# Peptides against a protein of PDB entry 4N7V: the designs that were tried, part 188

Target 1, 222 residues: chain A of PDB entry 4N7V
Amino acid sequence: TLRSITSPLVAHRLKPIRQKTKKAVVSILDSEEVCVELVKEYASQEYVKEVLQISSDGNTITIYYPNGGRGFPLADRPPSPTDNISRYSFDNLPEKYWRKYQYASRFVQLVRSKSPKITYFTRYAKCILMENSPGADFEVWFYDGVKIHKTEDFIQVIEKTGKSYTLKSESEVNSLKEEIKMYMDHANEGHRICLALESIISEEERKTRSAPFFPIIIGRKP

## One batch from the design tools (peptide; made by RFdiffusion4, then SolubleMPNN)

Design b2_p28_3_s3 (from b2_p28_3, 10 letters changed)
Fold by OpenDDE base, seed 5:
Order: C-alpha cells, then sequence, then structure tokens
Structure b2_p28_3_s3 (fold): chain B 222 residues (1-222), chain A 28 residues (1-28)
C-alpha cells in the first residue's frame, strides 16, 4: 500500500513556493495545496502533460491531463484543471501515481524542515524549531557565528572558523571538545524550551479553534 | 530571514530531490 511507503503529506502553514526540476515542477499554492506538474520537452518548448494536485492534508489527490493529454505550455503556475479530472483518496491512489506522490511528500517534508514554527531568541543565539515531523529540525544560530543544526538523524556543527562536521551518534557528541559542548548544551536547552512551548501553544490552539498560532516568535535579539 | 531559508531550500531541493518520476502514458 502507499501508506506502507509514506504518510499523507502535510502542507499546512507552508508558504507558497514553486520549484522547477528537469522533469517536474512542484508547487505549494496559496491554498496550501501541493501540485506536481510533469514536464515534457517538445520542439524546445516545455509542456505540462500531467498534474497531481494534492490537498493540504495530503488525503485527496486530483489528477488531470492538460489539453486532453496533449499538454499545456509550462507557465509560472499550474494549468487550471479542466474536464476529465480524476479524484482519489490517499488510500485509493493508483499505484502508478505513488512515485509522484512520494516526490511531492519528500519536497513538502524538505520545505517543512526549512519553515520556522517557533523562533526563540536567547541571550546567545537565535533558535528555530521547524515544521517537519516527527523530530522537527532545530537550528541554532549563535550570534558569534557558531551554528548547530539538529535533525532526527544527525547534528551538524559549524564552528567560528567555518569548520563543519556532522555527528551521528551520542558517542560522537560526547567526544566533542569542551568549547563546543557549551554551545551544544545551550542548543539543547533552547530545543527543550521550544518543544515545551510548542506543546503548550498547540494545546491552546486546539482549545480556541481559532486561526493558527504558528509561526511564533519568542523574545527579541539582544 | 524566511527568504534566506527559502533560497537555501530551493538550492537544496535542486540537489537533493533528484528522483526520477515514472513516465506515464497519456490518455488519447
Amino acid sequence: as target 1 above (222 residues)
Amino acid sequence: EEEELLEKLVKEAKKAIKEKLVPEELPE
């Protein structure tokens, strides 16, 4: 099943973006829907041959073939759906579209990992908790030039000198020089605080049933 | 700030997401 390969994508709170590759254009629309345009080149012109439009919650996929499958010239936005559209639920999506959905999902996940959910200014750093889940990316930009980027899979450190390295285990973290450990400790504290705030704010958001509280900024740069 | 993140995202997306999409036959 598709569900065994990926979960429904989540594009809520993401800003519009359009990314072109050689074979496809992926977009997040103002509506927070996600569009995958399949591009073919003919006579030095690019045409959109197929479009997957995915709902913001990832559960509904609308597929259409512009101009009766002849294609529509690539533009600055997806072509509008016309007649002869197919609509599928996530669990009923034909297998032939799974790879395209996965592409959209991976793109959205990447966007989420770069989309601030909580920005927290400490005395020493700008901390940013991102939108991706589970295990949201967490970036710490120290005012002195040190950067720490935490993901579910690794921790990247950029030192003042510009030296960069990646840590993939706790043993590697524990082997850090004392100077870097101080930055890591601060990063971890900022991370803890952001996670706590996320939980509290999300609960209040649920109770009020109002417009999204996120993204949010806590504190100010000194 | 957001613009910088988005710019980085675009650059990373171009490099990281290189999966080939399966060609599909188009309806006649």
Scores: peptide ipSAE 0.030, ipTM 0.638, DockQ to the pose 0.020; fails the geometry check
Fold by OpenDDE base, seed 4:
Order: structure tokens, then sequence, then C-alpha cells
Structure b2_p28_3_s3 (fold): chain B 222 residues (1-222), chain A 28 residues (1-28)
């Protein structure tokens, strides 16, 4: 099943973006829907041959073929749906579209990993918890120039000198110089706080059923 | 084949996102 290889994408709260690649253009729209445009080149002109428009919650996929499959000239936005539109639920999506959906999902996940959900200013740093899940990216920008980027898979450190390295195990973290450990400790504390606040705010959001509370900013830059 | 294409597209997207989304875009 599609569900066995990816979850429904979640594009809520993401800002519009359009990214062109060689064979496709992926967009997050103002509506928070996601569009994958499949591009072909003919006579030095690029044409959109197929469009997958995915709902913001990832559960509905609308597929259409511009100009009856002849293609529509590539523009600054997806072409409008034409006649003969197919609509699928996530679980009923034909297998031939699974890879394209997976691409959209991975793109959205990448954007989410760069989209602030919680920004928290401490005495020493700007901490940012991102929108991706599970295991949201967490970035700490220290005011003195040190940067720490935590992901589910690794921790990247950029020192004041510009020296950069990646830590992939607890052993490597434990082997850090004492000076760097101080930054790591602060980063970890900021991370803990952001996760706690995310939980509390999400619960209140659920209870109130109001407009989204995120993204939020906590504190101010000194 | 489709998997290779997907990985290539993802790699390109990662680069593009890295270039487009800069620290200054983070809320202050």
Amino acid sequence: as target 1 above (222 residues)
Amino acid sequence: EEEELLEKLVKEAKKAIKEKLVPEELPE
C-alpha cells in the first residue's frame, strides 16, 4: 500500500513556494495545497503534461492532464484543472502515481524542516523548532556565532571559527570539548522547552478548536 | 528507475531549499 511507504503529507502552515527541477515543478500554494507538475520539453519549450494536486492534509489527490494530455506551457504557477479530472483518496491512489506522491511528500517534509513552528529567544541564542515530524529539526543560533542544528539523525555544530562537523552518535557527543558541551547543554535545554511548549499549546489548540496557534515566537532578542 | 529519479529530484530540491531558505527568513 501507499501507506506502507509514506504517510499523507501535511502542508498546513507552510508558506507558498515553487521549486523547479529538471523533470518536475513542485509547489505549495496559498491554499496550502501541493502541486506536482510533470514537465516535458518539446521544441525548446517546457510543457506541463500531468499535474497532481494534493490537499493540505494529503488525503485527497486530484490528477489532471492539461489540454487533454497535449500539455500546457510551463508558467509561474500550475495550470488550472481541465476537463476529465480524476480525484482519489490517499488509500485509493493508483500505484502508478505513488512515486510522484512520495516526491511531493518528501519535498513537503523538507520544507517543514525549514519552517519555524516555535521560535524561542533565550539569553544566549535564538532557538527554532521546525514543523517536520516525527523528530522535528531544532536549530540554535547563538548570538556569538555558534550554531547547532539537531535532526533525528544527527547534530551539526558550527563553531565561531566557522569550523563545522556532524555528530551521529552519543559517543561523539560525549567526546566534545568542554567549551562546545556548554553550547550543547544550552541547545538541549532550549529543545526541551520548545517540545514542552509545543505539547501544551497543541493541547490548548485542540480544546479551543480555534485558528492555528502556530507559528509562535516566545521571548525577544536581547 | 523511478526510485532513482525520485532520489535525484529530492537531491535537487534539498539543494534548492538550502539556497532559498536562509537564516534571515526565520522570525525575529
Scores: peptide ipSAE 0.028, ipTM 0.628, DockQ to the pose 0.022
Fold by OpenDDE base, seed 3:
Structure b2_p28_3_s3 (fold): chain B 222 residues (1-222), chain A 28 residues (1-28)
Amino acid sequence: as target 1 above (222 residues)
Amino acid sequence: EEEELLEKLVKEAKKAIKEKLVPEELPE
């Protein structure tokens, strides 16, 4: 099943972006829908032959073939759907489209990992909790130049000198120099606070059913 | 700030899409 390969993508709160490759263009629209345009070149002109338009919650996929399958010239945005449109739910998406959906999902996840959900300014650093899940990325930008990037899989440290290294185990974290450990401790505290705030704010957002509370900024740069 | 993140994202996304997300040949 498609579900065994990927979960429905979530594009809520993401800003519009358009990424072109040789064979495809992926876009997040102002509507927070996600479009995958399949591109083919004819006589040095690029044409969009197929479009997958995915709802912001990832559960609805609209597929269309521009200009009756002849293709539409590649532009700065996806071509509008015409009469020949197929609509599928996530669980009913034909297998031939699964790879394209997976591509969209991975792109959205990448965008989410770089989209601030909570920005928290401490005395020493700018902390940023990102939108991706599970295990949202967490970045700490210390005002003195040290940077820490936490993901579900690793912790990257960039020292003042620009020296960069990656930690993948608790043992490696425990082996850090005392000076770096201080930064890590601060980063971990900031992370804990952001996660706690995310939980509280999300619960209030759910209760009020109002406009999104995120992204949010807490504090200000000293 | 968000624009700077997006610019970085664009650069990284291009690399990721080309090398990891989308193979050179997308089956029709």
Scores: peptide ipSAE 0.028, ipTM 0.653, DockQ to the pose 0.023
Fold by OpenDDE base, seed 1:
Structure b2_p28_3_s3 (fold): chain B 222 residues (1-222), chain A 28 residues (1-28)
Amino acid sequence: as target 1 above (222 residues)
Amino acid sequence: EEEELLEKLVKEAKKAIKEKLVPEELPE
């Protein structure tokens, strides 16, 4: 099943973006829908031959072939759907479209990993919890130049000297210089606070059924 | 600050798409 390969993509709260490659263009629209345009070159002109339009919650996929399958000239936005539109749920998407969906999903996940959900200014650093899940990326930018980037898989450290390294185990974290451990301790505390705030705010959103509270900024740069 | 993040996003997204996402066959 498609679900065994990926979960439904989630594009809520993401800013519009359009990324062109040789074979495809992926877009997040103002509506927070995601479009994959499949591009073919003919006579030195690029044409959109197929479009997958995915809902912001990833559960609905609308597929259409512009200009009756002849293709539509590539523009600054996806061509509008006209005739011969197919609509699928995530679980009913034909297998031939799974790789294209996965492409969209990976792109959205990348965008989410770089999209601030919570920005928290401490006395020593700017902390940022990102939108991706599970295990949201967490970045800490210390005012003195140290940087820490936490992901589900690793921790990247950039020291004041510009020396950078990646930690992939607890033993490597424990082997850090004492000075760097102080930065890690602060980063971990900021991370804990951001996760706690995320939980509280998300619960309030659920209760009130209000417009999204995220992204939020807490505190001010000293 | 948000603009800086956006610039980073665009740069990294383009790199990731080119190096990791595009190499996967996306049949029409």
Scores: peptide ipSAE 0.043, ipTM 0.623, DockQ to the pose 0.025; fails the geometry check

Design b2_p28_3_s4 (from b2_p28_3, 11 letters changed)
Fold by OpenDDE base, seed 4:
Structure b2_p28_3_s4 (fold): chain B 222 residues (1-222), chain A 28 residues (1-28)
Amino acid sequence: as target 1 above (222 residues)
Amino acid sequence: SEKELLEKLVKEARESIEKRLQPEELPE
């Protein structure tokens, strides 16, 4: 099943973006829908031959073939759907489209990992909890130039000198120089606080049924 | 600014996609 390969993508709160590659263009629209445009070149002109438009919650996929399948010239936005539109639920999406959906999902997840959900300014750093889940990325930008990037899989450290390295195990973290451990401790504290705030804010958001509270900024740069 | 943030996202996404995603693997 598609579900065994990927979960439904979630594009809520993401800003519009358009990324072109050789064979495809992926976009997040103002509506927070996600579009994958399949591109073909003919006579030195690029045409969109197929479009997958995915709802913001990832559960509905609308597929259409611009200009009756003849293709529509590539533009700065997806072509509008016209005739011969197919609509699928996530669980009913034909296997033919699974790889394209997976591409959209990976792109959205990547964008989410770069999209601030909570920005928290401490005395020493700008801390950012990102939108991706589970295990949201967490970045700490120390005002003195040190940077720490935490993901579910690794921790990247950039020192004042510009020296960069990646930590993939607890053992490697424990082997850090004492100076770097101080930065790591601060980063971990900021991370804990952001996670706690996320939980509290999300609960209030659920209770009020209001517009999204995120993204949120807490504090200010000193 | 919002514009600068989006531009940064595009740049970072592009760099990451090139490394982590293989768009060329998409079926024709």
Scores: peptide ipSAE 0.025, ipTM 0.630, DockQ to the pose 0.025
Fold by OpenDDE base, seed 5:
Structure b2_p28_3_s4 (fold): chain B 222 residues (1-222), chain A 28 residues (1-28)
Amino acid sequence: as target 1 above (222 residues)
Amino acid sequence: SEKELLEKLVKEARESIEKRLQPEELPE
């Protein structure tokens, strides 16, 4: 099943973006829908031959073939759906579209990992908890130039010298230079605070069922 | 910065996602 290889994508609260690759253009629209345009080149012109339009919650997929399958010239936005439209639920999506859906999902997840949910300014750093889940990315931009990027899988450190390295285990973290450990400690504290705030704010958001509280900015840059 | 994050996003999208996408041939 599709569900065995990916979950429904979640594009809520994401800002519009359009990203072109060689074979596809993926967009998040103002509506928070996600569009995958499959691109083919013919006679030095790029054409959109297939479009997958996925709802913001990932559960509805609309597929259409522009210009009766002949393709539509690639533009700055997805071509409008024509009369030949197929609509599927996530669980009823034909297998031939699964890879394309997965492409969209991976893109959305990447965007989420770069989309601030909570921005927290400390005395020493700008801390950012991102929108991706589970295990949201957490970035710390120290004002002195040190950067720490925490993901579910690793921690990347960029030192003031520009030296960059990745830590993938607790043992590696424990082997850090003492100076770097201080930055890591601050990053971890900021992370803890952001997670705590996320929990509190999310609960309040649930109670009110009003406009989204996220993204939120806490504090100010000194 | 937001700009740096976006630039990184663009780079990562090209490097990681495109390599994994093997779409079927599209109809004429």
Scores: peptide ipSAE 0.027, ipTM 0.625, DockQ to the pose 0.021
Fold by OpenDDE base, seed 3:
Structure b2_p28_3_s4 (fold): chain B 222 residues (1-222), chain A 28 residues (1-28)
Amino acid sequence: as target 1 above (222 residues)
Amino acid sequence: SEKELLEKLVKEARESIEKRLQPEELPE
């Protein structure tokens, strides 16, 4: 199943962006929908032959073939759907479209990992919890120049000297110099607080059923 | 600027996706 290789993409609260490659263009629209345009070149002109328009929650996929399948000239935005539109749910998407959906999903997940959800200013650092899930990226920018970047897979440390290294196991974290452990302890505390606040704010957002509460900024730089 | 940040993100996304997903090999 498609679900065994990817989850429905989530594009809520993401800013519009457009990435072009040789064979495809992926876009997040102002509507928070995601579009994959399949591009072919003919006589030195690029044409959009197929479009996958994915809802912001990833559950609905609308597929259409511009200009009756002849293609539409590539522009700064996806062509509007007009004729021969197919609509699928995530679980009913034909297998021939799975790789294209996966491409969109990976792009959205990467954008989410770079999109602030919670910005928290402590006495010593700017902490940022990102939008990606599960295991949201967490960045700590210490005011003295130290940086820590936590992901689900690794922790990257940039020291004051500019020395950079990646930690991939708990053993490596435990072997850190005492000076670096102090920064790590602060980063971990900031991370815990951001996760707690995310939970509380998300629950209130659910109850209120109003405009999104995120992104949010807590505190200010001293 | 916001534009520069988005351009940087697009570049990073392109490099990452090209390496991991090989979008140029998407089935026709």
Scores: peptide ipSAE 0.026, ipTM 0.630, DockQ to the pose 0.022
Fold by OpenDDE base, seed 2:
Structure b2_p28_3_s4 (fold): chain B 222 residues (1-222), chain A 28 residues (1-28)
Amino acid sequence: as target 1 above (222 residues)
Amino acid sequence: SEKELLEKLVKEARESIEKRLQPEELPE
């Protein structure tokens, strides 16, 4: 099943973006829908031959073939749906579209990993909890130039000198220089606070059923 | 500004996509 290889994409709260590659264009629209345009080149002109339009919650996929399958010239936005529109639920999506959906999902997840959900300014750093899940990325930008990037898989450290390295285990973290451990301790505290705030805010958001509370900024740069 | 943040996001996404998402992963 499609669900066995990916979950429904989540594009809520993401800003519009359009990314062109040689074979495809992926977009997040103002509506927070996600579009994958399949691009073909003919006579030095690029044409959109197929479009997957995915709902913001990832559960509905609308597929259409512009200009009766002849293609529509590539533009600054996806072509409007015309004839021969098919609509599928996530669980009923034909297998022939799974790779394209997966591409959209990976793109959205990537964008989410770069989209601030909580920005928290401390005395020493700008801390950012991102939108991706599970295991949201967490970035700490120290005002003195040190940077720490935590992901589900690793921790990247960039020192003042520009020296960069990646930590993949607790043993490697424990082997850090004492001066770097101080930055790591601060980063971990900031991370804990952001996660706590996320939990509290999300609970209030659930209770009120109002407009999204995120993204949120806590504090200000000193 | 919001525009600058979006442009930064686009740049970062583009750089990351080139590394993580290969066009060859899509059927022709």
Scores: peptide ipSAE 0.026, ipTM 0.625, DockQ to the pose 0.026

Design b2_p28_4_s1 (from b2_p28_4, 9 letters changed)
Fold by OpenDDE base, seed 2:
Structure b2_p28_4_s1 (fold): chain B 222 residues (1-222), chain A 28 residues (1-28)
Amino acid sequence: as target 1 above (222 residues)
Amino acid sequence: KEEEEWEKDLKELEEELEKKLEEEIEAE
């Protein structure tokens, strides 16, 4: 099943974006829906032959073929749905569309990993907790030029000199130079605070049942 | 072959998108 390969994509709170490749154009719309436009070239003109429009919660997929499959010239936005529209739930999506759904899902996941959920300014750094889940990315941009990027799988460090390296185990973290450990300690503290605030704010959001509280910014650059 | 082409296209998308998004974060 599709569910055994990937979970439904989640595009809530993501800003609109459009990115083109050779094979496709992927968009997040103002409605937070995700569109995959399949592109073909004919006579030096690009045409959209197929469109997958996926709901913001990933559970509904609308598929249509512009101009009865003849295609519509590529524009700055997806073509409007035509009369021949198929609508599927995530669990009922035909296997022939699974690759295209996965394409959209990976796109959204990347956008989420680069979309601030909480921005926290400390005395020394700009800390950012991202929207991806589980195990949201966490970035720390120190004002002196040091950068730390934490993911579920690794920690990347960029030093003042421009030296960059990746840590994949606790032993590697423990072997860091003392000067770098100071930055890591600050990053970890900022991370802890962001996670704590996320929990508290999410609980209040749940109780209020109003508009989303995120993204939020805490403090300001000194 | 078709799967490999799709993976290549996706990797290109991810690289270009990542660069764009990181530039936006840095500018803020």
Scores: peptide ipSAE 0.257, ipTM 0.815, DockQ to the pose 0.569
Fold by OpenDDE base, seed 3:
Structure b2_p28_4_s1 (fold): chain B 222 residues (1-222), chain A 28 residues (1-28)
Amino acid sequence: as target 1 above (222 residues)
Amino acid sequence: KEEEEWEKDLKELEEELEKKLEEEIEAE
């Protein structure tokens, strides 16, 4: 099943974006729907031959073939669904479309990993907790040029000099120079605070059942 | 072969997207 290889994508709270490759154009729309446009080239013109439009919660997939399958010229937005429209639930999506759904899912996951959920300005840094889950990315942009990027899998450090390295274990973190440890300590504190705020705000959001509270900004840039 | 091509295309997408998004974060 599709569920055995991926979960429904989640595009809630993501800003509109459009990205093109040779094979496809992926978009997040203003509606927070995700579109995968399959692109073919003919006579030096690119055409959209197939579109997968996925709901913001990933559970509904609308597939259509523009212009009766002849294709629609590639534009700055997906073509409107007009011809050969099929609608599927996530669990009923034909296997032939699973790769394309995964394509959309990975796109969305990447966007989520770069989409601020909580921005927290400290005296020394801009801390950002991202939208991806589980284990949201956490970035710390120190005003002096140091950057720390935490993921579920690693910690990347970029020093003032531009020197970059990746830490994959606590042992490596403990082996850092004292100067870098100070940055790491600050990053960890910022991370803790952001996670705490996320929990509190999410709970209030659940209780209120109103418009999304996220993204939020705590403090201001000095 | 088709799967490999799609994986390659996806990696390209991710690389290009990551660059774009990093620029946006930096600009904010």
Scores: peptide ipSAE 0.269, ipTM 0.822, DockQ to the pose 0.501
Fold by OpenDDE base, seed 5:
Structure b2_p28_4_s1 (fold): chain B 222 residues (1-222), chain A 28 residues (1-28)
Amino acid sequence: as target 1 above (222 residues)
Amino acid sequence: KEEEEWEKDLKELEEELEKKLEEEIEAE
């Protein structure tokens, strides 16, 4: 099943974005829907031959073929659905579209990993907890140029010199230079605070059942 | 064959997108 290889994508709270490759253009719309435009080249012009429009919760997939399947010239936004429209639920999506859905899912997941959920300004850094889950990415942009990027799988450090390295274990973290450990300590504290705030805010959001509270910004850049 | 092509395209997408999004974060 599709579910065995991917979960429904989640595009809630994501800002509109459009990214092109050789094979496709992927967009997050103002509606938070996700569109995959399959691109073909003919006579030095790119045409959209097929579009997958996926709901913000990933559960509904609308597939259509622009211009009766002849294709529509690639533009700055997806073509409107007109002809040959099919609608599927996630669990009923034909296998022939699974790869394209996965493509969209990977795109959305990446966007989520770079979409601020909580921005926390400290005296020394801009801390950002991202939207991806589980194990949201956490980035710390120190005002002096040091950057720390924490993911579920690794910690990336970019030093003032531009030297970059990846840490994949606690032992490697413990082997860091003392000066870098100070940055790491600050990053970890910021991370803890962001996670705590996320929990508190999410609980209040649940209680009030109002519009989303996220994204949120805490503090100000010095 | 087709799978490899799609994976390559996806890798390209991810690389370009990551760069773009990092620039946006930095600008904010």
Scores: peptide ipSAE 0.268, ipTM 0.821, DockQ to the pose 0.566
Fold by OpenDDE base, seed 4:
Structure b2_p28_4_s1 (fold): chain B 222 residues (1-222), chain A 28 residues (1-28)
Amino acid sequence: as target 1 above (222 residues)
Amino acid sequence: KEEEEWEKDLKELEEELEKKLEEEIEAE
């Protein structure tokens, strides 16, 4: 099943974006829907031959073939759906479209990992908790040039010199030089605070059933 | 194969997108 290889994508709160490759153009729309435009080249012109439009919650996939399948010239936005539209639920998506869905899913996941959910300015750094899940990415941009990027899988450190290294275990973290540990301690504290705030705000958001509270910014750049 | 080609395309997408989004984060 598709569910065995990926979960429904989640595009809520993501800003509109459009990115082109050789094979496809992927977009997040103002509606927070995700579009995959399959591109073919003919006579030095690119055409959209197929479009997958995926709902913001990833559960509904609408597929259409522009211009009766003849294709539509690639433009700055997906072509409008025609009358020849197929609609599928996530669990009923034909296997032939699974790769394209996965393509969209990975795109969205990457965007989420770079989409601020909480921005927290401290005295020393800009801390950012991202939208991806589980285990949201957390980035710390110290004003002096040090950068720390925490993911579920690793911690990347970029020193003032631009030297970069990755830590994949607690032992490696514990082996850091004292100077770097200070940055790590600050990053961890910022992370803790962001997670705590996320929890509190999310709960309040649930209670009020209002418009999304996120993204939020706490503090300001010094 | 086709699947490998898709993976290459996706990796290219991810690299370009990551760079773009990182620049946006830095600019804020």
Scores: peptide ipSAE 0.262, ipTM 0.818, DockQ to the pose 0.589

